# Peptides against a protein of PDB entry 3OIQ: the designs that were tried, part 60

Target 1, 212 residues: chain A of PDB entry 3OIQ
Amino acid sequence: KNRIFVSSSKDFEGYPSKAIVPVQFVALLTSIHLTETKCLLGFSNFERRGDQSQEDQYLIKLKFKDRGSERLARITISLLCQYFDIELPDLDSDSGASPTVILRDIHLERLCFSSCKALYVSKHGNYTLFLEDIKPLDLVSVISTISTKSTNSSKHSSSELISECDLNNSLVDIFNNLIEMNRDEKNRFKFVKLIHYDIELKKFVQDQQKVL

## One batch from the design tools (peptide; made by RFdiffusion4, then SolubleMPNN)

Design b1_p15_8_s4 (from b1_p15_8, 8 letters changed)
Fold by OpenDDE base, seed 4:
Structure b1_p15_8_s4 (fold): chain B 212 residues (1-212), chain A 15 residues (1-15)
Amino acid sequence: as target 1 above (212 residues)
Amino acid sequence: GLDSRFDADYDPELE
């Protein structure tokens, strides 16, 4: 089955009420919700949706039904947080209580670009998104990818690859949305408040602002 | 907001 690239979480409004659809998207990690019973990752491209919170436009469930799946979920969170330099409480606490981790508004401190593969699953109208794969993206690589108008039409006709155009368009859209948020005095997001705000990001944002 | 059809507690057994 061909994996569908999703540019907006609104696309799911048109999805069948009885289907399993492999999907992929690129977004910023906005939240982590790990409890004793579930594990969710929130993502957003910060598409304008009126006055509603722009976080968690994509809420992705990790399987959390047995000790094996729980362990995998914890490892996934740990690895993501290590990659993005997100401080987590020790998940390995010998005190048999599974640590609860609730992080929100991650994008206010760190731009955590992620390429996600998920399963849209619907049986009775309602749906959920299950994580299949996640690839954290390096910010320098994201900036370079956007800056290099690489129309490398590598016709890798493999039905499994994200169109380079779709990826680039999504990354550009995210940055444009962040620039708009940064310009809005009411929005809490500011590039200068990012922990990793550097000269490269500053220059890139300044250059993108000239086009908007 | 999330689609009103989204259910985080929905655990369809993946056959």
Scores: peptide ipSAE 0.445, ipTM 0.878, DockQ to the pose 0.703
Fold by OpenDDE base, seed 1:
Structure b1_p15_8_s4 (fold): chain B 212 residues (1-212), chain A 15 residues (1-15)
Amino acid sequence: as target 1 above (212 residues)
Amino acid sequence: GLDSRFDADYDPELE
């Protein structure tokens, strides 16, 4: 089945009330919600949606039905947090109580670019998004990809690969949105408040700001 | 905001 690249979470408003659609998007990780009964990851591209919160534009569910799926969800969260250097409470506490993890506004401290594969699932009008795969993206690699006009469309003509153009456009859009947020004095997001703010990111942002 | 049709509690059994 062809996977659909999603550039906006608004696209789901037009999706069928009875369908299973494989989708893919690129966004920033904004939240992690792990409770005894649910595991959710929130993502955003920070597309302006009027006065609505720009957080969790994509809310992606991990399967959390049995001990096996719960373990997989916890491992997934642990690996993502390790990759992005996000501090988690010890999930393995012997106390038998599954630790609750609720992290919000992750983007205020870390830019956690992620390429996500998910299933849009709808049977009766309402829908949910199930995580199929997640690839964390390195910020240096993201910056380099945007900065290099990748003229090298390597002929990986396999029907399963995201168009390099779609990925790059989404990454550019995210940065443009972040630049707008950074310029807004009312917005809490500031590049200089990122824990990983370095000379490379500073230079990149300064160069992008000249084009906007 | 999330689409009003989004339901985090929706657990359709994937047949």
Scores: peptide ipSAE 0.448, ipTM 0.879, DockQ to the pose 0.715; fails the geometry check
Fold by OpenDDE base, seed 2:
Structure b1_p15_8_s4 (fold): chain B 212 residues (1-212), chain A 15 residues (1-15)
Amino acid sequence: as target 1 above (212 residues)
Amino acid sequence: GLDSRFDADYDPELE
């Protein structure tokens, strides 16, 4: 089945009320919700949506039905948090209560770029998104990709062609949206408040601001 | 905001 690249979470408004559609998007991780019964990841590209919160534009469900799926969900969360240097409460606490993790507004402290593969699933009008795969993206690599405008269509095989152009365009759009948020005095997001704010990110933001 | 059709509690049995 051909996977569809999604540039906006609004695309799902037009999706069929009875379908299973493989999708892919790139966005920033904004929230993690792990309870005894559910695991959700929130993502955003910070597309302007009127006065609505720009957080959690994509809510992605991890399967959480049995001990095997629960274990996979916990491992996924642990590995993502390790990659992005997100502090988690000890998930291994021997107290037989499954640890509850609720993290919000992750983008205010860390830019956690992620390439996600998911299933859009709808049977009766409503829909949910199930995680199939997640690839964390390194910020230096993201900056390099945007800066080099690599027109080198790497000859990767035609069949899973998520256009390198679609990925790059979405990354540029995210940064442009963050720059707009940074300029807005009412917005809580500021680049200088990021824990990993360095000279490279500063220079990149300054250069992008000259084009906007 | 999420689409009004989004349901986080929706658990369609994936056949």
Scores: peptide ipSAE 0.446, ipTM 0.878, DockQ to the pose 0.716
Fold by OpenDDE base, seed 3:
Order: sequence, then C-alpha cells, then structure tokens
Structure b1_p15_8_s4 (fold): chain B 212 residues (1-212), chain A 15 residues (1-15)
Amino acid sequence: as target 1 above (212 residues)
Amino acid sequence: GLDSRFDADYDPELE
C-alpha cells in the first residue's frame, strides 16, 4: 500500500471508519506520555485551528501490550530523548516499578522536528495512530534544507517516494506557524525561550520574518 | 483539538 503524506492532522477527519492506512508526517514533538499501560507521543505542526489548542495535533500510540513491546517503547522514548537532549528519569529503576513519564509542551523549550511513519487504524468508526517508524531531524539540517531550496533530488529509490517537496513544504509551514506564534503576545511560544536558541536560529528566524 | 473519532485507548487487533 502506498504511504500517504499527511500535511494536516485534519486529513484524518476524512479518513474511512474501517481502514488501515499507512501515513507519514513531519511535526514537532510536543508531548511524551509513558505509563504502566500505554505509551503515547504527541506531535504538532501548529496549524491554526480556530480556538482549539495547537498542542498534540497528532497523538501516536506505541504498541504496549507485552514485555517485548513495552521494552521497545521504552527504548524508543529513551533514544528520542537522548537525541533531543530531553532529560528523562532512569527508566531502568531497580525498584521494578515502571516509571511514569509525562512531558508536555516540549516545543516551548526545544524544537524536536520528527519525521514519523504511522498506521491509521480504524475498525468501528474510532481510530488510532500506531507508530511504525520515527526519524528525529537535526535543527541545523532543517534550517539548511529550508534555506537552500535544494532542488537536487538525489535519486533515492522509487519506493519511499515521500516527495522531498512534501517534507520541505511541511517544514516551512511549521516554521511559519512558529513565527506567527512568536509574534502573538498571547502565545507562550517564544524563540528566545528555547534552550538551544543560538545565533544561527536567530538569523534564520529574522530572515524568514522578512518574507512573511 | 483532536478529531472526535480519535481514541487513545483504542487498541484494535491488527489482523
């Protein structure tokens, strides 16, 4: 089945009530919810949806039904957090108690760009999204990709045809949304409050603001 | 807000 690139989480409103659809999107990691019974990742592209919260526009479930899947979920969370310099409590506590991790509003401190592959699964009207794959994206690489309009379609093989264009467009849209949020005095998001706010990001934001 | 059809506790057996 062809994987569908999703530019908006609103796309799921039109999806079938009985289907399994492989999807892919790019968004910022906004939340992590790890309990004894479930593991969820929240993502957002901060698309304006009226008065609705822009947080957790994509909620992605990790399989969490047996010791093997639980271990994989914990490893996935640990690796993501390590990549993004997110401090987690030690998940391997000797106490046998599975640590609960609840992180929210991650985007207020760190821009955690992620390319996600997921399964849209609906059987009886309701749906969930299961994580299939996640690729964290380096912010410097994201900035470079947006800035260079790199038309060099390196011939990566035909089967994972996410258009480099779809990825780039989504990254641009996310930054534009963040710039709008940064300009809004009512919005908590501010670039200057990011832990990793540096001269490169500052310059990039300033240059993008001139085009908007 | 999420789609009203979204269910975080939904665990359909993937056949």
Scores: peptide ipSAE 0.445, ipTM 0.877, DockQ to the pose 0.670

## One batch from the design tools (peptide; made by RFdiffusion4, then SolubleMPNN)

Design b1_p16_1_s1 (from b1_p16_1, 8 letters changed)
Fold by OpenDDE base, seed 1:
Structure b1_p16_1_s1 (fold): chain B 212 residues (1-212), chain A 16 residues (1-16)
Amino acid sequence: as target 1 above (212 residues)
Amino acid sequence: SELEELFSEVEVEKPV
């Protein structure tokens, strides 16, 4: 089956029961939850959901059932945090206590754009998203992709082409949502509070704000 | 099977 690109986490409300569906989305990393028994990543595109929290719209589970899967989950988190300059406690502590990591509201300090591949698995009216693959996206590359209307859909026939349009549209939607949050005085999100807020991001936000 | 294992692990996730 082809992988489905998901533009909204609400799409899952219409998904079949007792199914496995390969999906892909682009979102910001909002939370990390690593305990002794569980590993979750929270993501959001900050779509408006009324009065509900806009964080953790995509809860992605990493397999965490044996020493091999636990090790893979820890390595995955370490690599993501290294890529996004997120400080973690040493996960390799020789103290036989598995370190607990609980990070929330990551988007308030860092824009961690991520392209996620997951398995939607449903049973009894519930679903879980299992991580298959994650690609962190560089913010400069995201800004350049949005700023350059990539009219170069090179017709490279590979059966895994997410429409470059779907990716670009999702990135634009995320920025538009962040701009709306930044304009809201009640919203905690502010671009100027990002640790990596630079002249390039400032200029990009100012230019996008003129189009909205 | 690996797929049957995934179906056994389906739960409602809660925000962190």
Scores: peptide ipSAE 0.399, ipTM 0.917, DockQ to the pose 0.859
Fold by OpenDDE base, seed 2:
Structure b1_p16_1_s1 (fold): chain B 212 residues (1-212), chain A 16 residues (1-16)
Amino acid sequence: as target 1 above (212 residues)
Amino acid sequence: SELEELFSEVEVEKPV
């Protein structure tokens, strides 16, 4: 089955109650949950959904059933946090107890753009998203992609790639949602509070604000 | 099967 690009986590409300569907989306990392028994990553595009929390719209489960899957989950979190300059406690505790990591509201300090591949698995009207692959995206590359409207139809084979249009539209929608959150005095999100807030991001946000 | 395992692990996840 071809992988489906998902622009909204609301799309899953229309999905079959007993299925396995390969999906792909682009979102910001919002949370990390690692315990002795579970590993979850939270993502959001900050789509407005009435009074519901805009955080953790995509809850992605990592397999965590044996020592091999647990080790892979820990390595995945470590590499992701190293890429985004997220400080973690040392996951390699010689003490035999796996450290618990609970990070929330990551988007308030860092814009962690990520392209995720997952399996939608549903049973009895419930679903779980299992991580298949994650690609962290560089913010400068994201800004450049939106700004250049790259019509570079790279001749990549049609069977597994997101359309460049779907990626660009999702990235634009995320920035538009962040601009609206930044304008809302009640919203905790502010671009000027990001640790990596620079002249390039400032200019990009100012230019996008003139179009909205 | 691996697919039967995935169907057994379906749970309603809550935000962290």
Scores: peptide ipSAE 0.397, ipTM 0.917, DockQ to the pose 0.854
Fold by OpenDDE base, seed 4:
Formats: sequence, structure tokens, C-alpha cells
Structure b1_p16_1_s1 (fold): chain B 212 residues (1-212), chain A 16 residues (1-16)
Amino acid sequence: as target 1 above (212 residues)
Amino acid sequence: SELEELFSEVEVEKPV
């Protein structure tokens, strides 16, 4: 089956019941939930949804049923946290308990852009997104990608062009949503509160704010 | 099967 690019988590409301659909999206990592029995990653593009939380619009489940899947989930979290410079809480190493990680509002401190591949699996009007693959995206690379594509229609195949346009449009939409959140006095998100807020990000945000 | 397993694990996830 061809993988579907998803620009909004609302697209899943129109998806078939009792189906398996390979999907792909790009979003910011917003939460990590690792317990003894479950592993979830929360992602958002911060699409406006009225009074609903803009966080965790994509809840991605990692398989967590056996020692092999649990190990893979823990490695995945560790690698993501290492890549994004996310401090994991001290794992109580002295209790023979599995390390518990509950992180929320990650986007308030770090812009963790991620390209996710997942399986949409539906049953009885419910769905779960199962992680197939995750690629963390470097913020400098994201900024560069958005900034350069206003000018270069390079001759790639029609299938590669669609996927690349969809990715860029979603990255632009995320930044536009973050700019709106930053302008809202009631919103906790502020670019200047990001730990990695630098001159490049500042300039990019200022330039994007002039186009909106 | 792996597909049957995925269908058995379908639940409504709640924000953390």
C-alpha cells in the first residue's frame, strides 16, 4: 500500500473503520509517556481546534508487549532525547522498577521537529497510530528547507516532488501556528523561552512574521 | 498474526 502523507490529524476522522493504513506526517514532539506497560509519543502541528488542547494531536503508540518491543521503545526514547537535548528525569535505578518517563509540553523548551511513519489501525470507530519509523529533524535544516524552497523547483520525479511539497507545507504551517501562539498573550509558548533560541531562529521568525 | 495483534491493541489514547 502507498503511504499517505497526513497534513492534519483531523484527516483520521474520515478514515475507514477496520483498516490498516500506512501514514506519514511531520510534527513537533510534545510529550513522552513511558511506563511499565505503555509507551506513547505525543506530537502536534498546533492546528487550531477551538478550545481543545493543541498538544498531542498525534498520539503515537510504540509496541510494548514483550522484552524486545520494550527495549526498542526505550532505545527510541533515549535516542530522541539524546538528539533533542532532552534531559530525562533521573531513573530511580535503585528500585528494580522499569524507568518511568513522563514529559509534557516539550515544545515550550525545545522545537523537536520529527518526521513520523505510522500505521493507522482502526476498529469499532476507534483508531491507534503505531510507530513504524521516526526521523528527528534538525531545526537549522528545517529553517533552511523552508527558506530555500521559495526559489528552487528542482527536477525530481513527480512522486518525490509531492512528498517534498507536503513536508514543506506542513513545516511552514507549524511555524505559522507557533508564530500565532507566540503573539497570543494567553499562550504559554514563546520563542524567546526556547533553550535553543538563537540569532538564526530569531531572524527566521522575524522574517516569517512579515509574511503573515 | 501481526495484523490481528495490531487490531487487538486498538484503543483511544488520551493526552498525557
Scores: peptide ipSAE 0.399, ipTM 0.917, DockQ to the pose 0.862
Fold by OpenDDE base, seed 3:
Structure b1_p16_1_s1 (fold): chain B 212 residues (1-212), chain A 16 residues (1-16)
Amino acid sequence: as target 1 above (212 residues)
Amino acid sequence: SELEELFSEVEVEKPV
C-alpha cells in the first residue's frame, strides 16, 4: 500500500473505522509525554479548528510494551531533544525509577519541524497513530526550501515517493499559520519569544508577511 | 499477529 501524505489532522475523521493506513506528515513538535507506561509525541500544523486548541493535533504513540520498546522510545526522545536543543532530565539516573518527562507548548520556545511516518490504526471509531519513523528538520533548511522553490523546478528524481510539493506546501502552510498566530494579540505564540530567534528567521518572517 | 497487537492497543489519546 502506498504511504498517504496527510496535510491536515482532520483527514483522519474521514478514515475507515477499522483500518491500518501508512501515513506521513510534517508538523511542529508541541509536546512530549514519557511516563513509566506510555510514550506520546504531540505535533501540530496549527490549522485553524474554530475555537479549539491548535496544539497536539497529531498525537503519536511510541511502542512501549517491553524493556526493548521502552529503551527504543527513550533513545528516540533523547535523540530528538538533543537535535532540537531541548533540555531533558538525565534519563539514565541510577535511581531505578524510570524518569517522567512531560513537556508542553514546545513551539512557544522552539520551532521543532519534524517529518513523521506513522501507522494509522483504527478500531470501533477510535484511532491511534503509531510512530514508524521520524526525521527532524533544521530550521535553516526549512527556510531555504520555502525560499528557493519560488523559482527552480530541479528535477531531482529521488525514488522516495514523498511528493516534494506536498512537503513544501505543508511547510508554507505551517509558517502562514504561525504568522497569523503571531499577528493575533490573544495568541501566546510570538516569533520574538523563540530562543533561537535570529536575523535570518526575522527577515524570512518579514518577507512572508508581505505576501499574506 | 503484529497487526492484531496494533489493533489491541488502539485507544483515544488525550492532549497532555
Scores: peptide ipSAE 0.397, ipTM 0.917, DockQ to the pose 0.866

Design b1_p16_1_s2 (from b1_p16_1, 7 letters changed)
Fold by OpenDDE base, seed 1:
Order: C-alpha cells, then structure tokens, then sequence
Structure b1_p16_1_s2 (fold): chain B 212 residues (1-212), chain A 16 residues (1-16)
C-alpha cells in the first residue's frame, strides 16, 4: 500500500478499525519516554484542539520486547538527542540498570522538526503508531524550504514521492501555530526562550508574523 | 505473523 501523508493527528479518528496503514507526518518532537519496559516519542503540530493539550498529538511507540528491539530503541533515542543537542544520561551504564529518560515540553527549549514514518495499527477501536523511520530536519533547512517558494515540483514520476507540497504546507502550519502560541500571553512557548534562538530564526519569525 | 504481532501490541498510549 502507498504511504499516506498525514497533516493532522485528527485524521486517525476516521481511520479503519483492524487495519495496518503506513503513514508519514512532519511534527516537532515534544516528549521522550524511555523506561525499562517502554519507549515512546511524543510529537505535535500544535494544531488547536479546543481545551486539550497541544503536546503529544502523535504518540509513537518503538518496539521494546527483546534485547534487539531495546537496543534499537536506545540507539534511536541517542541519535535523535545527539542531532538536536539534547543532553541524555549515559544509556550505556555498565551498572546493569537501564537508564530511565523522561523528557517533556522539548519544544519550549528546542524546535526538533522530524519527518516520521510509522505504521498505524488499529484493533478494538484503539490504535497505536509504531515507528518505522525518523528523519530529523535541520532548522536552517526548514526555514530555507519555507522561505523559498519551492515551485520546483520536478515531475519525478515515482509512486513514493509524498508531495514536496505536503511537507512544505505542514512546516508552514507548524510555524503559524508557534507564532500564535508566541502571541498568546498565557502560552508558555516563546521563541526568545529557545536555546538556539539566533538572528536567522528571529528574522524568519518576524517576516512570517507580517503575513499572519 | 508480523501483522499478528503488531495487532497484539495495540494499546491506548497516554501522554508522558
């Protein structure tokens, strides 16, 4: 089956029961939950959901059943945190104690843009998203992609191209949502509180704020 | 099967 691009985590409310559907989305990493028995990643587009929390709109499970899957999960977390400059406790402690990592509200300090591939798996009216692949996105590359009206839809004829348009639209929507959160005095999110807030991000946000 | 394994692991995930 072709992979479906998902623009909203609400789309899953309309998805079939007892199905496996390959999906892809772009979102900000909001949480990491690694325990002795479970590994979860939280992501959000910060889509407005009324009075509901805007964090963890996409909860992604990593397989964590055996030594092989546990090792893969720990490597995945380590590589993501290395890419985003997130400090982790040493996951390779010789002490035999599996390190517990619980990080929340990552988006308040770092914009961790990620392109995720997952399996939507549904049963008995519930679903779980299983991670298949994750690509961290560089913030400078995200800013450049939004700023350049990429009218270069090169007609590459292959059935695997999630439209460059879908990616770009989702990135724009995320930034628009962050701008709205930044304007809200009650919202904890502020661009100026990001550890990596630089002149480039400042200029980009100021230019986007004039269009909204 | 791989599919049966995935269906056995479906749970309601809660925010961290």
Amino acid sequence: as target 1 above (212 residues)
Amino acid sequence: SFEEELFSEVEVLKPV
Scores: peptide ipSAE 0.484, ipTM 0.932, DockQ to the pose 0.850
Fold by OpenDDE base, seed 2:
Formats: structure tokens, sequence, C-alpha cells
Structure b1_p16_1_s2 (fold): chain B 212 residues (1-212), chain A 16 residues (1-16)
């Protein structure tokens, strides 16, 4: 089955019931939920949705049903948090109690851009997104990609039906949404409060703000 | 089947 690029989590409102659809999106990591029985990742592109929370627009379930799937989920979280410099409690505690991790509002401190592959699975008018793959994206690489608007479609293999344009458009939309949130005095998000706020990010934001 | 397993695990996820 061909993988569908998703630009908005509203796209799922039009998706068929009783289906399995492979999807891909790019978004910011907003939450991590690891308990004894569940593992969830929250993502958002911060699309304005009226009075709805802009957080956790994409809730992604990791399989967490046996020791093998639980181990894979913990390793996935550990590697993701290591990549983004997110401090976690020790997940390997010999104390026999699986550590509970509940992180929220990650985007207020760190811009954790992620390319996600998932299975949309629907039944009885409900759906769940199951994680298949996650690629963390480097912020400098994201900024460079947006800035260079490379009309160079590099002839890289015809097997990923996702246009480089769809990825770039979604990255631009995320930054535009963050700029709007930064301008809103009521919004908690501010670029200057990011732990990794540097001269490069500052300059990029200032240049994007002149176009909006 | 793998598909039947995925369909059994469908739930309404709530934000954290």
Amino acid sequence: as target 1 above (212 residues)
Amino acid sequence: SFEEELFSEVEVLKPV
C-alpha cells in the first residue's frame, strides 16, 4: 500500500472506517507518556483549530503488550530523548518497577522536529495511530531546508511517494504557526524561552517574520 | 492475524 503524507490531523476525519492506512507526517514532539500499560507520543504542527488544544494533535501509540514490545518502546523513547537532549529518569532501574514518564509541553523548551511513519487503524468510528518509524530532524537542517528552497529535486529513488515539497511545506507551516504563537501575548510559547535559542534561530525567525 | 491484532488495539486516545 502506498504511504500517504498527512499535512493535518483533520485529514483523518475523512478516512474510512475499518481500515489500515500507512501514513507519514512531520511535526514537533509535544508529549511523552510511558506507564506500566501504555506508551504514547504526542505531536503537533500547531495548526489553529478554534478552541481546541494545539498540543497532541497527533497521538501515536507504541505497542506495549509484552516484554519485547515494552523494551522496544523504552529504547525508542531513550534514543529520542538522547537526540533532543531531553532529561529522562533512568528507565533501566533494577528496582523491578517500570518507571513512569509523563512529559508535557516539550515544545516550550525544545523544538523537537520529527518525521513519523505510522499505521492509521480505524474501527467503530474510532482510530489509533501506531508508530512504525520515527526520524528526529536536526533544527539546523530544518532551517537550512526552509531557507534554501532547493528547487533541486535530487533524483533520489522513486520509492518514497512523499514529495520533498510536502515535507518542506509542512516545515514552513509549523514555523509560521510558531511565529503566530510567539506574537500572541496569551500563548505560553516564546522562541526566547527555548533552551537551544541561538543567533541562527533568532536570525531565521526574524527573517521569516518579515515575510508574514 | 496481524490486522486482527491491530483492530483489537484500537482505542480513543486522550491527551496526556
Scores: peptide ipSAE 0.483, ipTM 0.932, DockQ to the pose 0.838
Fold by OpenDDE base, seed 5:
Structure b1_p16_1_s2 (fold): chain B 212 residues (1-212), chain A 16 residues (1-16)
Amino acid sequence: as target 1 above (212 residues)
Amino acid sequence: SFEEELFSEVEVLKPV
């Protein structure tokens, strides 16, 4: 089955009941929920949804049924947090107690761009997204990609029809949404409060603000 | 099956 690129989590409202659909999206990591029994990742593109929270628009479940899947989930969280410089409690603590990690509002301190592959699974009018793969994206690479409008059609094999256009459009949309949030005095998000707010990001945001 | 397992794990996820 071809993987579907998803630009909005509202697209799932039109998806089939009792289906398994491979999907892909790009979004910012907003939350991490790791307990003894569950592992969830929250993502958002910050699409305006009226009075609904703009956080956790994509709730992604990691498999967490046995020691093997639990270990894979913990390694995945550790590697993501290491990549984004997110401080975690030591997950390998010999204390036999699996550490609980609950992080929220990650986007207020760090822009954690992520390309996610997931399975949309629906039943009885509900759905769950199951993580298949995650690729963290470097912010400098994201900025460069948006700025260059790269038409570098790398001839990746015909089975992953993610148009380079779909990825680039979603990255632009995320930045536009963040710019709107930054302009809103009521919104907690501010670019200047990001730990990694540098001269490059400042310049990029200033240049994007002139186009909007 | 793998598909039956996935269908058994469908739940309403709540934001953290």
Scores: peptide ipSAE 0.485, ipTM 0.932, DockQ to the pose 0.825
Fold by OpenDDE base, seed 3:
Structure b1_p16_1_s2 (fold): chain B 212 residues (1-212), chain A 16 residues (1-16)
Amino acid sequence: as target 1 above (212 residues)
Amino acid sequence: SFEEELFSEVEVLKPV
């Protein structure tokens, strides 16, 4: 089956019961939950859902059943945190206790754009997303991709063009949602509070704010 | 099967 691009986590409300559907989305990393028994990643595009929390709109489970899957989950978390400059406790501590990591509201300090591939698995009216693949996206590359969208509609295959258009549209939607959150005095999110807030991000946000 | 395994692991995930 072809992989479905997901623009909203509401799309899953229309998905079939008792199915396995390969999906792909782009979102910001919002939470990490690593314990002795499970590993979860939270992501959001900050789509407005009335009075519901805009955090953790995509909850993704990593397999965590045996020593091999646990090791893979821990390595995945370590590599993501290294890429985004997220400080983790030492996961290799000689204490024989598996370190617990609980991070929340990551988007308040860092914009961790990620392209995720997952399996949607449903049963008895419930679903779980299982991680298949994750690609961290560089913020400079995200900004450049959104900014250059105006000039080069030439020369890729129709299947690559659809996936690239969907990705680029979702990146624009995420930034628009963040701009709206930044304008809201009640919202905790502010661009100026990001650890990596620089002149490039400032200029980009100011230019996007003129279009909204 | 791999599919039966995935169906056995379906749970209601809650925000952390």
Scores: peptide ipSAE 0.482, ipTM 0.932, DockQ to the pose 0.852

Design b1_p16_1_s3 (from b1_p16_1, 9 letters changed)
Fold by OpenDDE base, seed 2:
Structure b1_p16_1_s3 (fold): chain B 212 residues (1-212), chain A 16 residues (1-16)
Amino acid sequence: as target 1 above (212 residues)
Amino acid sequence: SEIEELFSEVEVLKPV
């Protein structure tokens, strides 16, 4: 089955009530939940949804049913946090108890752009997204991709049916949503409060603000 | 089957 690019988590409201659909999206990492029984990642594109929370619009479940899947989930979280410079408690506690990790509102301190592949699985009008793959995206690369209208469809790999245009449009939409949140005095998100706020990000935001 | 397992693990996830 071909993988579907998802631009909005509202798209899932129109999906079949009993299906397995491979999907892909790009979003910001907003939360990490690791307990003894569950592993969840929260993502958002900060699409305006009226009075609904803009956090965790994509809730992704990692398999967490046996020691092998639990180990893979812990390694995935560790590598993701190392890539984004997110401080975690030591997951290697010699005490044999897996540490509980609960991180929220990650986007208030760090812009963690991620390309996610998942399985949409639905039953009885409910659905769960299961993680298949995650690619962290570098912020400088994201800024460069948006700024350089890549009219060059580089002949990269005929195997991903996902348009480079869909990725670029979603990245632009995320930045536009963040700019709107930054302008809202009631919103906690501010670019100047990001730990990695630099001259390049400042310039990019200022240039995007002139187009909006 | 792996498919039956995935359907058994469907739950309503809530924000953390």
Scores: peptide ipSAE 0.438, ipTM 0.925, DockQ to the pose 0.865
Fold by OpenDDE base, seed 3:
Structure b1_p16_1_s3 (fold): chain B 212 residues (1-212), chain A 16 residues (1-16)
Amino acid sequence: as target 1 above (212 residues)
Amino acid sequence: SEIEELFSEVEVLKPV
């Protein structure tokens, strides 16, 4: 079955009530929830949903049923946090207590762009997204990708079924949504409050703001 | 089966 690219978490409202659908999306990491019994990742593209919270629009479950899956989940979180410079408490505490990690509002301090592959699994009108694969995206690479594609409509590398257009459109949409949030005085999100706010990001945001 | 397992693990996830 072809993997479906998802541009909005609202797409799942139209999905079958009993199905398994391979999906892919790009979004910002917004939350991490690791307990003794569960591992969840929250993501958002900050699509406007009226007065609803724009956080955790994609809730992704990691398999967490045995020591092997738990170890894989912990390694996945550790590697993501290392990539995004997110400080984690020592997961190796000799205290025999399973480390608990609860991080929220990650996007307020760091733009953690991630390309996710997941299984949409539905039953009895409910669904769960199960993580299959995650690729962290470098912010400089995201900015360069958005900036360069305004000029080069030519070279299909035909090897991954993800329309390179769908990925770029979603990255542009995320930045546009963040610009709107930054303009809103009531919104907590501000680019200048990001720990990694630099001259490159500043210039990119200023240039994008002129087009919106 | 792995498919039956996935269907058994479906839950309503709430924001953290």
Scores: peptide ipSAE 0.440, ipTM 0.925, DockQ to the pose 0.863
Fold by OpenDDE base, seed 4:
Structure b1_p16_1_s3 (fold): chain B 212 residues (1-212), chain A 16 residues (1-16)
Amino acid sequence: as target 1 above (212 residues)
Amino acid sequence: SEIEELFSEVEVLKPV
């Protein structure tokens, strides 16, 4: 089955009520929920949804049913947090107690761009997204990708072009949404409060703000 | 089957 690129989590409202659909999206990591029985990752593109929370628009479940799946979930979280410089409690504590990790509002401190592959699974009018693959994206690479592609339609195959345009459009949309949030005095998000706020990000934001 | 398992694990996820 072909993987569907998803630009909005609202797209799932139109999806079949009993299906398995492979999907892909790009979003910011907003939350991590690891307990003894469950592992969830929250992602958002910060699309405006009226009075609804802009956080956790994509809730992704990791399989967490046996020691093998639990280990994979913990490794996935550890690797993501290492990549994004997110401080975690030691997940390998010899105490035999599975460490609980509950992180929220990650986007207030770090822009954790992630390309996710998931299975949309629906039953009885409900759905769950199951993680298949996650690729963390480097912020410098994201900025460079957005900045350079306003100029180069390079002739690649029609199928590769669609996925690359969709990715870039979604990255631009995320930044535009963050710029709007940054302009809103009521919004907690501010670029200057990001731990990794540097001259490059500052310049990029200033240049994008002139186009909006 | 893996498919039956996925369908059994469908739940409404709530924000953390």
Scores: peptide ipSAE 0.440, ipTM 0.925, DockQ to the pose 0.884
Fold by OpenDDE base, seed 5:
Structure b1_p16_1_s3 (fold): chain B 212 residues (1-212), chain A 16 residues (1-16)
Amino acid sequence: as target 1 above (212 residues)
Amino acid sequence: SEIEELFSEVEVLKPV
């Protein structure tokens, strides 16, 4: 089955019951939940949803059934946090206790752009997204991609019908939503509070603010 | 089957 690119987590409201659908989306990492029994990643594109939280719009479950899947989940979190320079408690504690990690509001300090592949699995009107793959995206590369409107139709002959346009549109939409949040005095999100706020990001935000 | 397992693990996830 072809993988579906998802631009909004509202799309899942129209998805079939009792189905498995391969999906892909791009979003910001907002939360990490690792316990002894579960591993969840929260993502958001910060779409306005009325009174609903703009955080954790995509809740992604990692397989966490056995020691092998648990190890893979811990490695996945470790690698993501290393990539984004997120401080974690030592996950390798020889004490045999699986460390508990609960991180929230990650987007308030770091823009952690991620391309996620997941399985949408539904039953009885409920669904769960299971992580298949995650690719962290470099912020400089994201800014460059948006700025250049990369027409590089590199004919990568992979059967993933994800248009370069879908990726670029989602990245633009995320930045537009962040700009709106930054303009809202009631919103906690501010670009100037990001740990990695530099001259490049400042200039990019200022230039995008003139187009909106 | 792996498919049946995935269906068994469908839950309503809540934000952290």
Scores: peptide ipSAE 0.439, ipTM 0.925, DockQ to the pose 0.831

